# Peptides against a protein of PDB entry 6MBK: the designs that were tried, part 190

Target 1, 240 residues: chain A of PDB entry 6MBK
Amino acid sequence: GFEMVNFKEEGFGLRATRDIKAEELFLWVPRKLLMTVESAKNSVLGPLYSQDRILQAMGNIALAFHLLCERASPNSFWQPYIQTLPSEYDTPLYFEEDEVRYLQSTQAIHDVFSQYKNTARQYAYFYKVIQTHPHANKLPLKDSFTYEDYRWAVSSVMTRQNQIPTEDGSRVTLALIPLWDMCNHTNGLITTGYNLEDDRCECVALQDFRAGEQIYIFYGTRSNAEFVIHSGFFFDNNSH

## One batch from the design tools (peptide; made by RFdiffusion4, then SolubleMPNN)

Design b2_p22_7_s3 (from b2_p22_7, 12 letters changed)
Fold by OpenDDE base, seed 3:
Structure b2_p22_7_s3 (fold): chain B 240 residues (1-240), chain A 22 residues (1-22)
Amino acid sequence: as target 1 above (240 residues)
Amino acid sequence: SEKIEKYFKEKKLFPISLYITK
């Protein structure tokens, strides 16, 4: 019912291949296709995850490393998804010095500096871990782990992470949702949920879409400032 | 700054949670 298209103004998005009615379930993504903290634990990263307290405490960092490991793995199941991700982001982690100075006028400078410093500290920490920890020796990123790699992965996760229930529904975990996150944003109501019975993300149409029209979804009401301060680096309260 | 303007105008803000459907 849809296809991936490179739109001139919006970049990659989804286009309807048939008429889709409002509230119709047109897109679903089973758990097995998601990149989650659990899939990170079950990957080549698992042994290191089991011995590093920061990876265990911060699910977003675990996802970032999962993303890096899968990107560095030619046979990764998620290669097609990873190739659709931006190579760079317009987030504060990518701001130049003059742009950071400009942010002083927005009263967001404290949070931006905090995010930058935290990211740099995390990189320095994990660089040492990757160089010295026995379980890091088999990681595909062992000999290629730069700040740019880490910044990219962190930014990818920061901009695309979602909270979903665990398989048993007892906790909330973090996930990247391939295919679904190809939809571009419009104003409206949240039309995506997780179906635990069928163990999948489900997206219903926000409105009628005719064949050939781009499919939009609503990502929720959030200011850019709130996104920077609240969806950046946080501890996974469900990690234990 | 073009980056700042783009961030504020075109930022893709994914939902931090999904509703559980039963």
Scores: peptide ipSAE 0.095, ipTM 0.617, DockQ to the pose 0.068
Fold by OpenDDE base, seed 1:
Structure b2_p22_7_s3 (fold): chain B 240 residues (1-240), chain A 22 residues (1-22)
Amino acid sequence: as target 1 above (240 residues)
Amino acid sequence: SEKIEKYFKEKKLFPISLYITK
């Protein structure tokens, strides 16, 4: 019902291969295909995860390292997904002078600086961990872990992480949702949910899409709390 | 602030919120 396409202005997206009706379930992604905190724990990162309190406490960072480890693994199941990810992002971590000036006018500059500092501190911490911790020896990034790598991974997770239930539904965890997250944004309503009975993410069409049309989803409006959860970043001056 | 959120939204920095289907 859809295919991956590289659109000139929007980059990778999904295009309908048939007519899709509004509210039709056109896309689902089983848990086994997701990059989750649990899959991170079950990967080569697992031993280090079990010994590092920050990885345990911050699921977004665990996902970032999971992403880096899988990117560095030629035979990773997620290589096709990882190859679709942007090489750079429009996040504050990538802001140029003009964007910083813009944020100064919006009084967001302190939040940007905070994110820079926090990310740099995290990198410095984990650089030391990777260099010195016994369980880091098996990581494919052992000898190649740059700030740019970390910035990319953090930004990838920041822009793409979602909360989903654990398998038993008792807790929430974080997940990257391959294929689904290729959908570009449009105004509308949230149309994606997690089905615990079938253990999958489900996306219904926001509107009618004809064959050949790009499929869009609505990312939603974020409260301050939602922003923290989904982006892993806190804005002190967020009025929501 | 709403201005910050708007900027991030314009940059498509927010993932979609999921709901739980029971």
Scores: peptide ipSAE 0.088, ipTM 0.616, DockQ to the pose 0.084; fails the geometry check
Fold by OpenDDE base, seed 5:
Structure b2_p22_7_s3 (fold): chain B 240 residues (1-240), chain A 22 residues (1-22)
Amino acid sequence: as target 1 above (240 residues)
Amino acid sequence: SEKIEKYFKEKKLFPISLYITK
């Protein structure tokens, strides 16, 4: 009922191929198609994950590395999804010097600098890990791990990570939701939920969409500043 | 700058929220 389209101003989005009625379940994504902390653990990253405390403690970083590993894997199941991701982002990590200077006049500067510092520190840490840790030798990114790679992955996760329940519903984990996250934003109500019974993300239409119309969803009520700066880095204390 | 404006004004930079439906 929909197709991926590259819209001139909005980039990739979803377009209806048929009439979709409001509240119709038009899109679902089974857990097996999601990029999750669990899928990261079950990937080539698994051995390193099992021995690195930061990967274990920070699910968003685990997802970032999962994304990088899969991107570097030509036969990755998620290649079609990864190819739809932006190559660059409008997040503070991509701000130019003039933009950062402008931010100096704002209250956001402290948080931006903190994000820069944290990201750089994380990169430096993991660069060393990748170079020295035995389990990193099998990673497809072993010979190519740049700050730009890390910045991209972190930004991708930061802008697209979602909280979903674990398979048993006992706790919350982080996930990237392919296909669904291609929907561009509009004002409205959240119309996406996770169905544990069917073990899938489910999205119902916010409104009627006619064939040929772009399908929009509501991303949520969080402010840009709060989400980008604070929600981009989750520390999972439950790893203890 | 356009990036700053997007950062502060556009929700496209937000992670997509997912409600858990039981």
Scores: peptide ipSAE 0.074, ipTM 0.621, DockQ to the pose 0.087; fails the geometry check
Fold by OpenDDE base, seed 4:
Structure b2_p22_7_s3 (fold): chain B 240 residues (1-240), chain A 22 residues (1-22)
Amino acid sequence: as target 1 above (240 residues)
Amino acid sequence: SEKIEKYFKEKKLFPISLYITK
């Protein structure tokens, strides 16, 4: 019902290959295909995760490292997904000096500075961890962990992380949702949910889409402050 | 800048909200 297409302005997106009706379930992604905190724990990152309090406390960082580890793993199941991710982002972490200056007139500047500072601090911390921690020895990023890597991973997660229920539905966890997250944004209502019974993320069409049309979804309404606080610095409620 | 406009106006950088389907 859809295909991945590289659109000129939007980059990668999904295009309908047939007519899709509003509210039609046109896309679903089973849990096993998601990159989650749990999959991170079950990966090569698992041993380090189990020993690092920050990874445990901040699921978004865990996902970032999971993403980096999988990116550095040629045989990773998620390689096809990772290859679809942007190499750079329009997040504050990528702002140039002039862009930052522009923001000085806004309230967002403080959040931007804070995010940058925190990200840099996190990088410094994890650089040391990766270099010194025994459980980091097997990480494919051991000898290649730059700030750019970290910035990319953090930004990837920041822009794409979703809260989903755990398999048992007892709590929430964080997930990247391959293929689905390629849908570009439009105004509307949230039409994506997690089906616990079938253990999958489900997306219903926001509107009618004709064959050949790009499929858009509504990402939700967020403030810049919420973005920084909740996307950039998420703490798992179950971390301790 | 293009980055700023995209970030603040298009809000394509915000995480997608999900709901639990029962």
Scores: peptide ipSAE 0.082, ipTM 0.629, DockQ to the pose 0.088

Design b2_p22_8_s1 (from b2_p22_8, 8 letters changed)
Fold by OpenDDE base, seed 3:
Structure b2_p22_8_s1 (fold): chain B 240 residues (1-240), chain A 22 residues (1-22)
Amino acid sequence: as target 1 above (240 residues)
Amino acid sequence: GAMSLPKITMPDGKEYYAIQRV
């Protein structure tokens, strides 16, 4: 019912290949296709994860390292998804001096500086871990772990991570959702839910889409400051 | 816990955990 298309202004998105009605279930993604903290633990990263307190405490960092390990693995199941990710982001981690100066007039400046300092400290810590920890020896990134790699992975996770239930519904975990991530954002209501019984993400259409139209979804509401921190831009029509 | 996640009622009339970027 849809295809991936490179749109002139929006970049990559999803286009309807047939008429889709409002409230129609047009997209679903089973748990086994998601990149999660659990899939990170079950990957080549698992032995290191079991020994590193920061990876265990920070699910977003675990996802970032999972993304780096899978990117460095030519036979990774997630290669088709990873190849669709941006090579660079407009997040504060990529800001030039003039962009930082602009933020000095906003409430986001302190959070931006904190994010930058924390990311740099995390990289320095994990650089040492990758060089010295015995469980890091088999990681595909062992000899190719740069700040640019880490910045990219952290930014990819920061812009795309979602909260979903664990399989038993007892806890919250973090997930990247392939294919669903390709939908561009519009204002509206959340129309994506996790079906715990069938163990999958389910997305219903926000409105009618005709064949050939771009499919948009609503990712949630954030303040303008949160959009800068998480996405690097302001939303003019943001309700918060 | 997962019970603290917001829920939405889908068109099928069932409740699901709402998925949003965080």
Scores: peptide ipSAE 0.552, ipTM 0.918, DockQ to the pose 0.752
Fold by OpenDDE base, seed 2:
Structure b2_p22_8_s1 (fold): chain B 240 residues (1-240), chain A 22 residues (1-22)
Amino acid sequence: as target 1 above (240 residues)
Amino acid sequence: GAMSLPKITMPDGKEYYAIQRV
């Protein structure tokens, strides 16, 4: 009932191929298709994950490395998804000097600087880990791990990560949700839920969409400042 | 972390864990 389309101004999004009614379940994504902290642990990254305290403590970083490892793996199951991700982002990690100067007049500047410093420190740490740790030798990143790689992966995760239940429903984990995260954002209500019984993400339509219309979803309530920090853009009429 | 995700009632009348970007 939908297709991925490159929209001129909005980039990639989903377009309805038929009429979709409000509240209709039009998209579902099983857990096995998600990139999660658990899938990271079960990947080529697993041995390193098991011995690195930062990867263990910070699920978002684990997902970032998972993305990088899978991107560098030609036979990765997630190649079709990874190829749909932006090659660059408009997040603060990509800001030019003039954009950073502009932010000095905003309340976001301290958070932006903190994010930048933290990301740089993380890169420096993991560069050393990848070069020296025995379990890093088989990573596809071993001979090529640049700041640009890390910045991209961190930005991908920052803009797209979601909280979902673990398979047993006992804990919260982080996930990237392929195809679903290609929907562009609009104001509204959350219309995506995790069905633990069927072990899948389920998205129902926020409104009626006609064939040929772009499908929008609401990803959650954030301030404009939070959107700038996490997504790189302002959203008008955002409910706080 | 411990399970503390908000829940939503979907059109089918069942409760689901709300999925949102974080």
Scores: peptide ipSAE 0.570, ipTM 0.922, DockQ to the pose 0.864
Fold by OpenDDE base, seed 5:
Structure b2_p22_8_s1 (fold): chain B 240 residues (1-240), chain A 22 residues (1-22)
Amino acid sequence: as target 1 above (240 residues)
Amino acid sequence: GAMSLPKITMPDGKEYYAIQRV
């Protein structure tokens, strides 16, 4: 029903290969295909996760390290997904001096600097952990963990992470949702839900899409300031 | 308490946990 396409202005997105009707279930992603905090715990990162309080407390960082470990693993199940991720982002962590100067006129500047400082501190902490912790010796990133790696992983997670229920529905966890997160964003209503019975993400079409049209979804409500901080862009049509 | 995810009613009439970027 859809294919991955590199659109000239919007980058990678999904294009309909047939007519899709509004409210039609056109995309679903089982839990086993998701990158989650639980899959991170069950990976090569698991031993370190079990002993590092920051990884345990901050699911987004756990996902970032999971992403880095899987990227560094040639036989990773998620290699096809990881290869579709941008190599660089327009998030504040990638801002050049001119972009930062532009933000100085906005209230977002303090949050941007805070994010940058926090990310740098996290990197410094985990660099030391990876160098010194016994359970880090088995990580594929042991000898190759740069700030650029960390910045990329954190930005990937920041722009793509979602809240989903755990398998038993008792808690909330974080997930990257392959294929689904390739849909570009538009204004509208949330049309993606987690089906706990079938243990999968389900996405229904926001509107009619004809064969050959790009499929857009609504990822949630954010202020323009939050879009800048989390996604690196302004969305003028944001109704909130 | 455990954060409860918001729910949405899907076209099939069932309630699902709403998935949004965070």
Scores: peptide ipSAE 0.551, ipTM 0.917, DockQ to the pose 0.906
Fold by OpenDDE base, seed 4:
Structure b2_p22_8_s1 (fold): chain B 240 residues (1-240), chain A 22 residues (1-22)
Amino acid sequence: as target 1 above (240 residues)
Amino acid sequence: GAMSLPKITMPDGKEYYAIQRV
């Protein structure tokens, strides 16, 4: 019912191949297809994860490293997904000097600087870990771990991470949701839920979409400031 | 701690955990 398309100016998105009605379940993604903190633990990253307190404490960083490991793995199941990810982001970590100067007039500047400092510190820490930790020798990124790699992975996770329930529904975990992530954002209501019985993400159409139209979803409520920090976008009509 | 994920009612009438970017 849909196809991936590289839209001009918007990047990759989903286009309807048939008419989709509002509230129609048009997209579902089983847990096994998700990149989660749990899948990170069960990957080549698992041994390092089990011994690194930061990876254990910060699920977003675990996802970032999981993403990097899978990107560096030619046979990764997630290669098709990873290849659809932007190579660069409009997040603060990619801001040029002029953009930072513009932000100096805003309250967001402190958060931006904090993000820069934190990311730099994290990179420095993990660079050392990757160079010295025995379990890091098995990581496909062992010989190729640059700040640009880390910035990309962190930005990818920052812009795409979701909260989902664990398999038993007892806890919250973080996930990247392939295919679903391809939908570009619009204003509206959340129309995506996690079905624990079938162990899958389910997305119903926000509105009617005709064949050939781009499918948009609502990612959730964020303040404009938070959205800029996390996604690099301003939504003027965030009247919610 | 208790799961604090918001819930939504889907068209099938069931409650699901709302998936949102964070």
Scores: peptide ipSAE 0.545, ipTM 0.915, DockQ to the pose 0.862

Design b2_p22_8_s2 (from b2_p22_8, 8 letters changed)
Fold by OpenDDE base, seed 3:
Structure b2_p22_8_s2 (fold): chain B 240 residues (1-240), chain A 22 residues (1-22)
Amino acid sequence: as target 1 above (240 residues)
Amino acid sequence: GASSLPKITMPDGKEYYAISRV
């Protein structure tokens, strides 16, 4: 019912291949297709995860390393998804000096400085871990772990991570949702839910879409400051 | 726990955990 298309102004998005009605379930993604903290634990990263307190405490970093390991694995199940991700981002971690100077007039500046410092510290820590820890020897990134790699992975997770329930519904975990996150954003209501009984993400159409139209979804509400921190821009039509 | 996640009512009339970027 849809296809990936490079739109002139919005870049990559999803286009309807047939008429889709409002409230129609047009997209679903089973848990087995998601990149989660649990899939990271069950991957080549698992042995290191079980022995590193930071990976255990920070699910977003676990996802970042999971993404890097899968990217470095030619036979990874997620290669088709990873190939659709941007090679660079407009997030503060990619800002040049002039862009940072502009932020000095905003409320986001202190959080940006903190993000820079934290990311640098994390990279320095994990560089040492990858070089010295016995369980890091099996990682496909062992001899190719750069700051640029880490910055990309952290930015990918920061812009795309979602909260979903664990399989048993007892806890919250983090997930990247392939195919679904290709939809571009519009203002509206959340129309995506996790079906725990069928163990899948389900997305219903926000409105009617005709064949050939771009499909938009609402990813959630953030302040302009949060958009700068998480996405690197101010959202003009953001009433929050 | 997962109970901290917001819920939405889907068109089928059932409640699901709302998915949003964080």
Scores: peptide ipSAE 0.591, ipTM 0.948, DockQ to the pose 0.736
Fold by OpenDDE base, seed 5:
Structure b2_p22_8_s2 (fold): chain B 240 residues (1-240), chain A 22 residues (1-22)
Amino acid sequence: as target 1 above (240 residues)
Amino acid sequence: GASSLPKITMPDGKEYYAISRV
């Protein structure tokens, strides 16, 4: 019911190939198609992951390295998805000199500098790990790991990562969701949920879309409190 | 655990773990 299209101003998006009604389940993505911390552990990165405490502790960094390893692998299943990702982002890590200068007058500058410093430190750490660790020699990025690569991967994950349950529902993990992730953002309600029984992401239409129209979704950029108020989410505070 | 994730009621009337960018 949809196709990937490169829109002139918005880049890649999804276009309806038929009329889609509001609340219609039009897109689902099984767990096996997701890039997750678990898929990272099961990839060529797995041996290094098992030995590096930072990768184990920081799921977003694990995803970033997973993304880099898959990008460097010509036969990766995720190549079609990776090729649709932006080459650059509007994240603080990509701010131009003028943007940084503008922020110097704001309190946000401290957060930007902190993020930049942390990212640089992470890169330096992992550069050394990749060069020296016995399990890093098999990584496809062994001889090609630049700061630009790391910045891109971190930014890709930061802008696209989602929380989903693990397969057994016992824990929360991080995931990149191909196809679904190609929908451009609009204001509205969250219309995507994880179906643990069928082990898949399910997305229902936010509104009616006619054949030929771009499909937009709401990714939820609000606080938890705002999600409850505006999106009808219930946070199960019951740890039971 | 996964119980900490927000829940959403989908049009089918079932509850799902809400998916949002984080």
Scores: peptide ipSAE 0.570, ipTM 0.943, DockQ to the pose 0.558
Fold by OpenDDE base, seed 1:
Formats: sequence, C-alpha cells, structure tokens
Structure b2_p22_8_s2 (fold): chain B 240 residues (1-240), chain A 22 residues (1-22)
Amino acid sequence: as target 1 above (240 residues)
Amino acid sequence: GASSLPKITMPDGKEYYAISRV
C-alpha cells in the first residue's frame, strides 16, 4: 500500500501505491522490528549497559549507542533501516555559529546550549568508557568512536525516539520505529497507537491519500521551539 | 508505568497507547 520515495523537497518519505482511506490501518510494525532499550540490552551493548549507570538511567543514550553498534555491524538486522536514516540533521547539534547566534533572540537558546554542553560531556564520558571499560572491547565501535558518530546517533534518536509500553505493559520504554518514522510530519491528530495485545505499533491514515500521494502523519503536539530542539523542524501553522 | 502514557481510541474503537515522538 506504500513505498519509500525520495521526495524532492522533503527527502525520504512514504508514498501511497493505492488509495488509502482516512482511518484505514495502513501500517503496522511489530515490536521485534523496533530498536528499543530492551533490544539494546540484549545486544552486544548489554554487558556494558549492565555496568554503566548513565546508559541505565538514560534510555535515549542507550538507544544512541545501540544505533552506533548496529551501524558498525555489517550483519545487523537493522542495517536496512539504518541506511535510510539521514547522514546529518538540522538539529541544534549541527548548527553553525550563525545559526546559534540567530537563536539567541529566541526562547530556545537556553535549551540549545544545554544540549550542546550535555552532548559534549556525554561524549567525553563515553569516550573514556569505550577506551577503558572491559566490556567496551566487544563493541564494534571500539576504535571508531568520534564526536561526529555520537552527534549523529544522539540526533537520530532525538528526532525519532518514541515512548511505548514494555512487552508486559508494566513500564514505559523508548523505541525507534522503522518504516513508520519515514513518514513526514503534518498537522493533525495522533493516529498511531501501540497495540499491546498484538504487540505492535499501528498507524491509521490521518486523511484520504490517493495513489501516488505522499503519506503524512502527526508525530505529536510541540511548540516551534520544541520542534527546533528535537527535530530542527519549523511548523508554520503550529498553534502551540 | 505504562499507565502514564496517553491513550487514544483508534477507529476500531479500542484504546491504544498513543505513540508520539519525544
């Protein structure tokens, strides 16, 4: 019912291959296809995760390292997904001096600086961990952990992470949702839910889409400042 | 717990955990 397409202005997105009706379930993604904190714990990162308090406390960082490890693993199950991710982002971590200067007049500047500072500190911390921790020797990124790598992974997670229930529904975890997150954003209502019974993400169409049209979804309500911080996206008609 | 996640009613009439970027 859809295909991945590189659109001229919006980059990669999903295009309908048939007419899709509003509210039609057109996309679902089982848990086993997600990159989650749990999959990170169950990966080559698991031993390090079990011994590092920051990885344990910050699921987004765990996902970032999971993403880096899988990217560095030629036989990773998620290679097809990872290859669809942008190589760079429009997030503040990629801002040039002039872009940061422009933000000085906005409410976002404090959060941007905090993000820079935190990311730099995290990199410095984990660089040391990767160099010295016994369990880091097993990581495919052991000899190739640069700030650019970390910036990319953090930005990838920051722009794409979602909250979903754990398999037993007892807790909240973080997940990257392959294929689904290729949809570009539009204003509207949340049309994606996690079906715990079937253990999958389910996305219904926000509106009618004709064959050949790009499929858009709504990723949630954020202020423009939050969109900038989290995705680098400016939404003109954002009322919040 | 997962109960802290917002819920949405999908077209099938069932409640789901709303998925949004965070």
Scores: peptide ipSAE 0.614, ipTM 0.952, DockQ to the pose 0.772
Fold by OpenDDE base, seed 4:
Structure b2_p22_8_s2 (fold): chain B 240 residues (1-240), chain A 22 residues (1-22)
Amino acid sequence: as target 1 above (240 residues)
Amino acid sequence: GASSLPKITMPDGKEYYAISRV
């Protein structure tokens, strides 16, 4: 009922191939297709994860490294998904000097600077880890771990990570949701839920979409300022 | 725990964990 399309201004998105009615379950993604902290632990990253306190404490960083490892793995199951990700982002980590200057007049500047500092510190830390830790030797990124790589991965996760329940429903984990996250954002209500019984993400249509129309979803309740900081997205009609 | 996640009622009438970007 949908197809991936590269839209000129919005990048990749989903387009309806048929009429989709509001509240119709048009998209579902089983857990096995998700990139999660658990899948990171079960990957080549697992041994390092088990010994690095930061990876253990910060699921978003675990996902970032998982993403980098899988990107560097030609046979990765997630290659088709990874290839759909932007090569660059409009997040503050990619801001040019003029964009930063503009933000200096806003309250967001402190958060932007914090993000820069944190990201730089994380990179420096993990660069050392990758160079020195025994379990890092098996990582496909061992010889190719640049700041640009890390910035990309962190930005990818920052813009796309979701909270979902663990398989047993006992805890919260983080997940990238392939295919689903190709939907671009619009104002509205959350129409995606995790079906724990069937162990899958389920997305129902926010509204009617006609064949040929782009399918939009609501990513969640955020202020525009938060969207700028986390995703680089600004939506004028954001009610929050 | 997962109980901290917001819930939504899906069209099937069941409650699911709301999925949103964070």
Scores: peptide ipSAE 0.579, ipTM 0.945, DockQ to the pose 0.776

